# Ledger of designs, part 134: peptides against a protein of PDB entry 4PN1

Target 1, 261 residues: chain A of PDB entry 4PN1
Amino acid sequence: KIEMNFLNKPIVPDTTKVISNFLTHYLITEPVEHVEIEAKLGTLIDLETQNRFEFPVMNETILNPEFNLRTRFESDMTASEHKYLNEFLNQAFRDSQKPGRLPFAYKHTKQVDLFYETEDNSRDKIRVSKNQSDNQVLACVKKRRVADLFLYCPNDAFDIRISISDELPVSMPSGNQQPSLTRLKDRVGYVHQEIKIDLTKTTQNDPVYDTTERHELEVEFGNIADLRDRAQKAKDGMEAPLFRRVQLFMDNVRILRREHS

## One batch from the design tools (peptide; made by RFdiffusion4, then SolubleMPNN)

Design b1_p21_4_s3 (from b1_p21_4, 8 letters changed)
Fold by OpenDDE base, seed 2:
Structure b1_p21_4_s3 (fold): chain B 261 residues (1-261), chain A 21 residues (1-21)
Amino acid sequence: as target 1 above (261 residues)
Amino acid sequence: KYDWFDREKLPENKNAPSDDF
């Protein structure tokens, strides 16, 4: 008989523990009410070189947020990379429809995001999201970035930013207010086991600067209530459900960040 | 109206991905 290890018990990677603790803090300890938790694929850029950051590690590494590494995170990718990931996910969708698999769900959305300044001139803008086809209001929120956790992934095409955000529902801006910014979003979403994977093409029209386009891939926890429940159980001494969910999330992220054309 | 996203439709069922970037 072969055993897993000398204890014959599953072990949890440190990455899973660190991420789980990070999530638990903003789910339970200092709870964000309307929490959004997503991982974005991108690149850690060295502010000095403007190239991808180089750290003396050989594998996936969570960067300590207490240290200023003089980096920024760019969540953009090339159109070709984005297209490749779209094709990859389309194939994954098709394969998941086969007998014996758990199927993906798919959704395509086109929306316009209108950003408004707040009356208090806070840094956080009000975002009104509308469907492009009928101009129906989909959401009106004040989104605040609460925290980030960065993963440097030297062996993969992308680094990862895990973000905690608060999406506070707010009333519509007054009819006299004009949007300070307008963004068009073309989003292709895939959902598997309540993990949401979104490919988003964002277009911003600036009257002064030419149209800018961004290509993003994000992985989001689709069931925050379940995740919060798991985090609470972890605080109560039962960590396994949280670790399993975080492991699933990270495995999906790891698959995606390894894919490149 | 100009479709600047230049999306390709997939020849799949209504529940499958219908567009590629």
Scores: peptide ipSAE 0.095, ipTM 0.481, DockQ to the pose 0.014; fails the geometry check
Fold by OpenDDE base, seed 5:
Structure b1_p21_4_s3 (fold): chain B 261 residues (1-261), chain A 21 residues (1-21)
Amino acid sequence: as target 1 above (261 residues)
Amino acid sequence: KYDWFDREKLPENKNAPSDDF
């Protein structure tokens, strides 16, 4: 019999602990009521060089938000990378349908997001989401970005931004109000063990700028209630359930950020 | 982002995945 270590017990990676603490803060300590927690694949850009940020680390590293690193995060990838990930996830879906596996769920949606300015001129816009096929209103929310946690991943194709947002349900804008922005979303979504993986092609027609197209991959916690329960248990001293869930989430993110065309 | 999945139940595999991109 081989033991894992001299205690013969599982050890929790430091990354898992840091992320778990981050999540616990916004789930329990200063709870965000309508929380969305997602990781986006992208690139940390050095504002000085306009190239990918270079930090003196050799592996996955959570950046300390207390330091102004003069970076921006580009939550985009090439069409070819996006296509590759789509093919990869389709294969993962197929493989998960085999006996003895937990299956993926799959959904393809086309959505239009209409953004409206708020009456109070707040920075947060109201987003009305509609189904493209029938214009059915799917949601009307005011999304506020609460916090970000950045992972610099020098060995992988992508860096990661974990974002906590508050998606507050709000009343529909007045019928005479025009949207300030319209965004078309073509989304392919996968769900495995309540972790959501979305590939989204976003088309934005700006009246001033050329049409912009973005290709995004997002990984989201699909069961916030469960995650909040786990975070509460962690706050009460039982950390293992939260650590396991965060580990699952991060392993999925790690798989995806390593894949490239 | 809008959650177009039903959070109360796992989405049904109504459609097979396609290479949409």
Scores: peptide ipSAE 0.141, ipTM 0.505, DockQ to the pose 0.023
Fold by OpenDDE base, seed 4:
Structure b1_p21_4_s3 (fold): chain B 261 residues (1-261), chain A 21 residues (1-21)
Amino acid sequence: as target 1 above (261 residues)
Amino acid sequence: KYDWFDREKLPENKNAPSDDF
């Protein structure tokens, strides 16, 4: 008989605990009502060198938000990397359709995001999302960034930003308002075990600046209610369900951030 | 209570992806 360790009990990696505690804070302790929790793949850039951030660690490391490391996070990747990830996820989708597996769901969407200034001139913009084909309104939200947690991943193609956001549903802006920014989003979405993986090609049209294109991959918790319930249980002393869900999420992120062309 | 995020859940689609970047 093989045992897991000398206690013969599951042990949770410290990374999982730290992330779980971070999530629990914004799910339970100071709850965000319309919380979105996503991880974006990208690169931590050192503001001084303009190169990828370097830190004296040899593996995935959560950066302490109390320290200003003078970094920026670039969620963009190359078109080649993005294409590779798309092909990779397509294959993962196909493999998941086999007997004995839990299947992916897949959806390809093209939408336009229109950003509007708020009447109170708050820093948060109203985002109206519309389907590109028929201009049907998909969503109207005011997204507020609440917190970020950065993972420096020196051995992987990408670093990670885990973001807590409040996506407050709001009324449509008045018909006389013009959008300050428009973004075209070509999004391929995959869902596996209620974890959403989105590959998005974003084209930003600025009336003053040249059109910019970005290629992003995000991983999102697709069942916030379940996650909140797990976080509540964790606060009540039963941490295992939360840890398992966070571990699943992070393992998916880890798979993706290791893949590159 | 309206669950905004439940609405954003992707419906199950078992058709193989044919749209690639």
Scores: peptide ipSAE 0.134, ipTM 0.514, DockQ to the pose 0.022
Fold by OpenDDE base, seed 1:
Structure b1_p21_4_s3 (fold): chain B 261 residues (1-261), chain A 21 residues (1-21)
Amino acid sequence: as target 1 above (261 residues)
Amino acid sequence: KYDWFDREKLPENKNAPSDDF
């Protein structure tokens, strides 16, 4: 007979606690109303070297936001990496349809995002999302980045940015206003246990620069109401439900960032 | 927030994905 440890009780990893506290702050303490919580795979770039950031740690570590490390985060990956992850997720989908498993859901969507400047010239643009096939308006929002948490992952192909955003519904821009930017999004989405995994190819036409294409992988909490309930319970002294949900989320992220062609 | 996941409960798709990058 094997026991987990000398107490024979689960132990919570420190990473789980730190992330749980971060989420609890923006779910409960200073609540974001229309919150989006996502993790992006990408690379922490050292602004001085323009190479991947090097930090004196040997494993996954959360960077302290109080310190300016002179880094930027690039959420892009190569087309080959993106294709590999697509094939990997397709196989995971197929395997999840077998008896005794919880199945993935799958959806392919194509949309166009039109960005408009606000009257106050704020950095936050209005985004109008339309279905690419029929130009039906799907949403009109002002997305505000609230907070970021960066994970440096020296042993994996990708670093991680966890982002808290507020997607505020707003009125449509005036009919005479021209978009400052247009983005085409080709998205393949997978959902497992209310965790959403999106592979997105974004094409952007710039009038000055040639067409640019980006390849992104995002992992998102699909049930914010449940997560908020868990966070509230954590504030009230019952942390286990929140920790379990954060662990599930992070384990999915860890699987994906380790995969490489 | 606009997200296809938030707007509709995704049906259980028994068919393997055919759309690939």
Scores: peptide ipSAE 0.135, ipTM 0.510, DockQ to the pose 0.021; fails the geometry check

Design b1_p21_4_s4 (from b1_p21_4, 8 letters changed)
Fold by OpenDDE base, seed 3:
Structure b1_p21_4_s4 (fold): chain B 261 residues (1-261), chain A 21 residues (1-21)
Amino acid sequence: as target 1 above (261 residues)
Amino acid sequence: KYDWFDKPVLPENKNAESDDF
């Protein structure tokens, strides 16, 4: 008979604890009302070198937000990398339809995002999202970035930004207001065990800049109510449900960030 | 321009023409 360790009990990785504490803060301690929690794949760029950041670590490392490392995060990838990830996820979808597996759900959506300036001249814009096919309004929100947590991943193709955002529902802009920016989004979404994986191609037409295309991959918690319940239980001394959910989320992120074209 | 956002073909439907989305 083989045991897990000399205690024969599960052990929680330190990464899971750190992320769980970060999430608990914005779910319970200083709760964000309309919280979105996502991880984006991208690259930590050293502002001095303009190359990928090099930190003296050999594996996945959560960066301490209290230290200014003079970095920026680029949430983009090449078209080739994005294509490869789409093919990879399509295969994962197919494999999940086999007997004895939990199936993926799949959805392809095309939307236009219209950005409007706020009357109060706040830096936050109102985003109106519409379906491209029928012009139906999908959402009207003011999104505020609340916090970020960065993971440096020296052995993988991508670094990770975990972000906490507040998506405040707001009234539609006045009919006379013109959008300051428009973006076309082509998105495929994969859902497995209430973890949402989105591949998004964003096309932006700028009158000053050439048309830019961005390729993004994000992983999101699809059930915030359940996550908040788990976080509350963690605050009450029962951490295991939260740790299991965060571990699931991070394992999905770890799979994806290792993929390359 | 190549669009790779195609619906996954299920193993059972390998003979179904790729619905070009």
Scores: peptide ipSAE 0.049, ipTM 0.542, DockQ to the pose 0.014
Fold by OpenDDE base, seed 5:
Structure b1_p21_4_s4 (fold): chain B 261 residues (1-261), chain A 21 residues (1-21)
Amino acid sequence: as target 1 above (261 residues)
Amino acid sequence: KYDWFDKPVLPENKNAESDDF
């Protein structure tokens, strides 16, 4: 009989612990009320070179947020990469419908986001989201970026940003306000075991700047209440449920970023 | 809910070929 290790007990990867602690802080310690937790695929860009950031590591590494590395994160990919990921996820969807598997759910949505300045001239904009087909208001929120955790992935095509955001529901802007920005989102969403994977084509119409198109992939925790419960249990000394959920999330992220490597 | 024979897809990007250069 083979044992797992000399203790014959499961071991938790350090990455899982670090991320779990990061999440626990914003779920429990300093709780964000309307928390969104997502990972985006993209590239860490060195502000000095304008190239991909280089760090003296050979594998996935969580960057310490206490250090100013003079980087920016570009949450974008080529249309070809995006198409490939779409085809990959379509295949994964089909395979998951087979007997003995847990099925993906799928949703295709077209949304328009209208951004409005706040009356107090705060940096945070109000986002009104509407269904593009019928103009039904889906949400009106003020989204605040609370924290980021960056994973440098030298062996993969993409680096990762895990972000904590607060999506505060707010009242609709006054009828006399004009949007400062409009964003069209064409999104296909895949849900597996309450982990959301979204491929989004975003067309941004800025009244001052040229129209920009972006191709994004995001992975999101689809059940925040469950995650918060797991984080609370972790604070109470039962860490295993949180670690398992974070491991699942990160494995999905790792699958997606490796398909282009 | 899609049948497993169905291929859910994101609409093709018209500029997909231009991003490879």
Scores: peptide ipSAE 0.035, ipTM 0.423, DockQ to the pose 0.018
Fold by OpenDDE base, seed 2:
Structure b1_p21_4_s4 (fold): chain B 261 residues (1-261), chain A 21 residues (1-21)
Amino acid sequence: as target 1 above (261 residues)
Amino acid sequence: KYDWFDKPVLPENKNAESDDF
């Protein structure tokens, strides 16, 4: 008989614990009401060199947010990388439809995001999202980024930013207000076990600058209520459900960040 | 029903810091 370890009990990696604690803080301790929790694939860039930052570590590591590392995070990728990931996810979708697997769900969304300044000139803009085909309002929110957790991944094509955001539903801006910015989003979303994986192409038309496009891959917790319940249980001393959910989330992220053309 | 074969249109762009907002 083989045992897992000398205690014959599952052990939770530190990465899972740190992320779980981070999430628990913003789910339970200082709860964000309309929380969005996502991981974006990207690159930690050294502000001095404008290249990918090099840390003296050999594997995935969570950066301590208390330290100013003089980095920025770029969540963009090349069109080629984005295409590859789309092909990869399409294959994963197909494979998941086979007997004995849990299937992916798929959704393709094209939307227009209109950004409006707030009356108080706060940094937080109002975003009105509309369906691109029929101009139906999908959402009107004021989004605030609450916190970030960065993972440096020296062995993978991408680093990771886990972000906590507050997406407060708000009333539509007055009819006299003009949007300060308009973005087109072309998004393909894959959902597996309530983890959402989105490939997003964002097109921004600037009247002064050429059209800019971004290519993003994000992984999101699709069931916040369940996650909050798990976080509450963790606070109550039952950590295993939260750890399992975070492990699932991170394993999906790890799969994706390892894929490159 | 969505066509799962749909691909986002991927133009060639310079990488920049990108956020939803």
Scores: peptide ipSAE 0.034, ipTM 0.452, DockQ to the pose 0.086; fails the geometry check
Fold by OpenDDE base, seed 1:
Structure b1_p21_4_s4 (fold): chain B 261 residues (1-261), chain A 21 residues (1-21)
Amino acid sequence: as target 1 above (261 residues)
Amino acid sequence: KYDWFDKPVLPENKNAESDDF
């Protein structure tokens, strides 16, 4: 008989604890009301070299937010990488439909995001999202980035940004206001065990610059209420349910960032 | 410009556009 370790009990990775504590802060301690929690695949760029950031670590490492490392995060990938990930997820979807597996759900959506300036000239813009086919309003929100946690992943194709945002529902802009920015989003979404995986092609028309395209992959917690309940239990001394959900989320992220063409 | 968002091929009696929410 083999045991897990000398205590014969599961042990929680330090990464899971750090992320769980980070999430608990913004779910329970200083709660964000309309919270969105997502991980984006991308690249940490060194502002001095304009190349991928290099740090003296050998594996996945959470960067300490107290240190200014003079980096920016680019949440983009090549069309080839994005296509490969789509093919990979399509195969994972098909395999999950087999007997004895938990199935993926799948959805393809096309929307337009219209950004409007606020009357108070705040840095946060109002985003109106519409369905491209019928121009139906899907949402009108003021999205604020609350916090970021960066993972440097030297052995993988991508680094990770975990972001906490507040999506505050707001009234529609006045009919005389023109959008300052328009983005077209073509998105395929995969949902497995209430974890959302989205591949998004974004087209942005800039009045000064040519049309730009971005290719993004994001992983999101699909059940915030459940996550909040788990975080509350963790705060009350029962950490295991939260750790299990965070581990599931991070394992999905780890699978995706390791896949490359 | 790039159109690679093909729907996954599903087994019979499965809905490709099912939603969990």
Scores: peptide ipSAE 0.042, ipTM 0.520, DockQ to the pose 0.015

Design b1_p21_5_s1 (from b1_p21_5, 11 letters changed)
Fold by OpenDDE base, seed 2:
Parts: sequence; structure tokens; C-alpha cells
Structure b1_p21_5_s1 (fold): chain B 261 residues (1-261), chain A 21 residues (1-21)
Amino acid sequence: as target 1 above (261 residues)
Amino acid sequence: SMSKYDLFEKAIEEAEKLLDV
């Protein structure tokens, strides 16, 4: 008979614990009401070198947010990388349809986002999202970035930003107001065990500048209510459910950030 | 050997069992 360790008890990885604590803070301690929690694949860029950040670590490392490391995070990837990940996820989707597996769900959306300035000229813009096909309003929100947690991943193709955002539903802007920015989003979404994986191609048209295109991959907690419940239980001394959910989330992120052409 | 997921599930089950007492 083999035991797990000399205590014969489950051990939680430090990464899982740190992330769980981070999430618990914004779920329970200082709760964000309309919280969105996502991880984006990208690159930590050293502002001095304009190259990928280098740190004397050999594996996945959560950066301490209290320190300014003079970095920026680029959530963009190349079209080829994005295509590769799409093909990879398509295969994963197909494989998950086999007997004995939990299947992915799939959704393809084409959306236009219209950004409006607020009456008080707040930094937080109002975003009106519409379906491109029928121009139906999908959402009208004011999104606020609350916090970020960065993972430096020296062995993988991508670094990770975990973001806490508040997506406050708001009233539609005045019909006479013009959008300050318009973005087209082509999003392919995969859902597995309530973890959402989105590949998004964003096109921004500027009348003065060339059209810009961004390719992003994000992983999101699809069931915030459940996550909040788990976080509350963790605060009450039962941490295992939260750790399990965070571990699942991070494993999916880890799979994706390791894949490259 | 148990996967890490199995370990977490076991921990959850154990915790739930304690709550049921």
C-alpha cells in the first residue's frame, strides 16, 4: 500500500494556494459584484529591453504584485499561433466527444463592441456589444479592471495574466452619442467542465490608422456563483473545493500555454 | 497511483464527511 506522503494527506501546490487566496480576496473579502475572472495567454515584456522578461527562475512563478518589475503584458499572439491553438482545441473538442469522455461545448460568435465615453469622462467606458448578424444588443456594460496576477512561465510559449474585472450592467448610452471606438470580435468558444476557453480575433478600424488585428486566447471561470461559494467555504475553513477548482483551471491554462507550432 | 484530481476529490469527500457529522 502506497501513501501520498508521510502525513498521508493531500498537499496543495503553492501556485494553487496563492491563486486561490488572490481569488478569495476579490470574491469574498472585497467582493466584486459582477466579477469576471480570466487568464490570458501572452508575454511579459521587459520595458528596458523590449524583449520577453527574464527572471532567475526555472519554472512557473507568480510575480509579486507589490513590486514594479518594469514589465508590460502583451496579450496578443501571432496569427499562426492562434491558428495552431484553434486546431488544437478543435481536436480536443473532437476527442472529447468519444465515449467515456466529458464533451466540450462549442460556440462561435461574431460580435461588434461599441465603446462610449461616460458623462463624467470616467476612464471606464461603456461597452455595447451587438451581434454582427442581426445587430441585436447582447450586453451593455461598464468594465473595470480590478486586479491582475502575472505568472512568468519560462518553459512555455506564453506567460499568463489572471485578471479580475467588474462588468457592471449599465443603461444604454443616449441615441445621439457616437461611439469613441468600434471593435469587431470573432470568437470561438470552448467549454469543458464550466471552464471557458475563448479564441478571439479582434479587429479595430481606425479612420486615420491602419486596421489593427489582435489574436487572444483566454481561459475563464464559467461558473462564478460556484466559485464564490467555494471561496466562501475556504474562508470558513474548507479549502479543498476551491483548490480543486483552481487546480482544474490552471491545468487547462498550462496545457494551452505549452502548445505551440 | 492517484492523480492530483483524485487527491483533491478525496479531500473534498473527507471534508464533506466531517460536515455531515
Scores: peptide ipSAE 0.020, ipTM 0.489, DockQ to the pose 0.089
Fold by OpenDDE base, seed 5:
Structure b1_p21_5_s1 (fold): chain B 261 residues (1-261), chain A 21 residues (1-21)
Amino acid sequence: as target 1 above (261 residues)
Amino acid sequence: SMSKYDLFEKAIEEAEKLLDV
């Protein structure tokens, strides 16, 4: 007979606790009303060297946001890496359709995002999202980045940024206003257990930064109401439901960041 | 006064914010 440990109880990873606390803050303590919570795969770049940031750690490490590390996060990957992940997720999708598994849902979308300056000249732009096929307005929001949590992953192809954003629904901009930026998105989305995984090819024509093509992978909490409920329970002393959900999220992220061609 | 480097960092940060919107 073997036991898990001397208490014979499961132990929550410290990473899970840290992330859970981070989420609880913006879900409960200082609640973001229209919160979006996502993880992006990318690379922490040292601004001094313009290379991947090097930290004296040997495994997945959450960076302390109180320290200015003079880094930027590049949420991008090569086309080949993106293709590999797409193929990987396609296979995972197929395998999940088998008896005894929970199936993925799949959706392919082509979207146009139009960005408009606000009347108050705030840094936050209004984003109007439209379906490319019929120009139907999907959303009109003002997105504000609230907080980031960075994970340095020295053993994996990608580092991780977990972002808290506020997507405030707003009125459509004036019909006379021209967009300052347009973005084309080709997105394939996979949903498993209310965790959304998106592979997005983005083409952006910026007058300042020229045309930019990006290949991104995002992992998002698909049920914010449930997550908020779990966070409230955690705040009230019942942490297990939140920890389990965060661990599921992070395990999915870990699977993806380890996959590369 | 900001150095050229500081300006560059700010530009990158601003660009990243725009890309994430």
Scores: peptide ipSAE 0.005, ipTM 0.285, DockQ to the pose 0.015
Fold by OpenDDE base, seed 4:
Structure b1_p21_5_s1 (fold): chain B 261 residues (1-261), chain A 21 residues (1-21)
Amino acid sequence: as target 1 above (261 residues)
Amino acid sequence: SMSKYDLFEKAIEEAEKLLDV
């Protein structure tokens, strides 16, 4: 007979606890009303060297936000990396359709995001998202970045930014207002166990910088209500449901960040 | 020298700290 450890009980990795506490803070303690929680794949860049940041650790490490490490996070990848991840996820989708598996759902979406300045000239812009095919309004929000948690992943192709955002629903801009910025998004979405994995190509035209294209991969909690419930239970002393959900999320992220061409 | 793309991305990153555009 084999046991897991000398207590024969599951243990929770410290990474899971730290992330769970981070999420609990913005779900329960100081709750963000319209919270979005996502992880983006990218690169921590050292502002001094302009190369990938080097930290004296040998594995996945959550960086302490209280320390200024003079880094920036680039939530982008090459077209080849993005293509590889798309092929990888397509294969994962196919494999999940087999008997005995939980299937992925798949969705391809093309949308346009229109950004409008606010009357108060606040830094917060109104984003109107429309479906490209029928011009249906999908959302009208003011999105504010509330907090970030960075994971340095020295053994993997990508580092990770976990972001807490507030997506406040707002009224549509007046009909006479022109957008200050327009972005086209081509998104391929995969959903497995209410965790959303999106590959997005973003095209933006800028008068100064010409046309730019970004390639992003994001992993998002697809059921915030359930996550909030789990976080509340954790605050009430029952942590296991939250830990399990965070571990599932992070395992999916870990799979993806290891894949590269 | 930074490309126009690099300068643009840097500006976007700075803006993203306040607004995830």
Scores: peptide ipSAE 0.006, ipTM 0.283, DockQ to the pose 0.019
Fold by OpenDDE base, seed 1:
Order: structure tokens, then C-alpha cells, then sequence
Structure b1_p21_5_s1 (fold): chain B 261 residues (1-261), chain A 21 residues (1-21)
């Protein structure tokens, strides 16, 4: 006979609890109305050394937001790393189509994002997203970053930023207003068990600086209503459904951050 | 027959039993 532990009961990892509590705060306690919850792969950079941040830990660690670590997060990777992840996800997609598996969904999108200053000169810009092929408006929103949670991952290719954002739908800017910034986005999207995985190539033209290209990987909760329901249940004393969904999300993130060319 | 969503929910339910603390 084999048992899980001396109580023969499942144990929830502390990382799962910390992240679950973080999400519950912005889903239930101080609820964000149009909440977006995503994890980005990238690198924590030490502002003093301009190298990857070094912390005296040996494994995945959630950084305490109450400490000023003098870091910045670079949400970027090389084109080679991005291509490798795309090939990896394509293989995962193919394997998931086999009998007995839950299949991935796949979507390729190309859009242009136009950023406009607000009339009140607020820090947050209005983003108008259009389809590149026919210029049809896809969305018009004002996105506000609400909170970040950083995971330092010394054993993996990437560190992680989990972000809470508010994407408020707003009216289109006036026809006479010119965009302050334009970005082209080429996005390959995968969905598995309502978790969205996006590989995005972003091109930005600046009149002062050379054209810049960024390669990003994002993991997003695709069913916020269900997540909010789970968070409410957790607040009411039934934590298991939330813990399971957070564990699923984090396991997907962990798989991806370990992959590199 | 179960929809893709039903299969997903079933998988989640089974996994949640493993976290019934």
C-alpha cells in the first residue's frame, strides 16, 4: 500500500495559494470590472547591472511586491526562441488532435493597434485595434495596468510576469485626432482547456528611432467568468476549484518557460 | 455525446478531486 503522505491527503503548493490569493483580490475583494489576467514570458533585469536579476534562491520564487528590487521586466525573447516555441506549440497542437485527448484550437490574426492620447491627458492611452487586411475595427479600449506579480525562475530560460489589467471599452477618438503610436501585431493563438497561449510578433515604426520588433509569449485565462466564480467559492471556503484552475494555468506556464532552442 | 466543453469540465472535476483538501 502506498499513500501520498502521512495524512494520505492532497497538499496544495504554496505557490498556488499565493497566486490564488493575488487573483482573488482583484476578482472579488477589489474587483476589476473588465479584468484581463495574463502571464508574460521575459527577463527580470537588474537596473544596476543591466543583466538578468540575481536573487539568492534556487527555484521558482514569487517576488514580494512590497520590496523595491530595482528591476525592470523585459517582455521579449529572440526570434529563434520565439520560433522554437511556435514549433513546440504546433507539435502540441497536433498531438492534442489524437483520440482520447482534449484538442487545441488554433487561430492566426494580423492586426494594427493605433494609440491615441486621451482628452484629459491621462497616462492611459486609447487603443484602437483594426484588422490589417480590411481595416475593420476590432476593438477600442483603454487599458490600465492594475497590478503585477513577478516570478523569478533561476533554472529556466524565462522569468514570468503575471499581470492584472482593466480593459475598459471606450468610444472611438475624434476623426481629426492622429495616433501617437502605431504597432503591427502578427499573433498565433492556441487555446487548450480555456487557457489562451499567444505568440506575438510586434513591429513598431518610430520616426526618431529605427523600426523595432518584439517577440512575446502570453498565457491568459480564457474564461474570466468561471475564474471569478471559482474565486468567489474560494472566498466562501471552498478553495479546491480555484486551486485546480490556477495549478493548470501555472503548469502550462512552467512548460513554456522551460522550452528554448 | 459530450461536447468539448463537457470533456474539459469533466477533466477539471476529476483533477479537483485530487486537490480536495
Amino acid sequence: as target 1 above (261 residues)
Amino acid sequence: SMSKYDLFEKAIEEAEKLLDV
Scores: peptide ipSAE 0.022, ipTM 0.535, DockQ to the pose 0.178

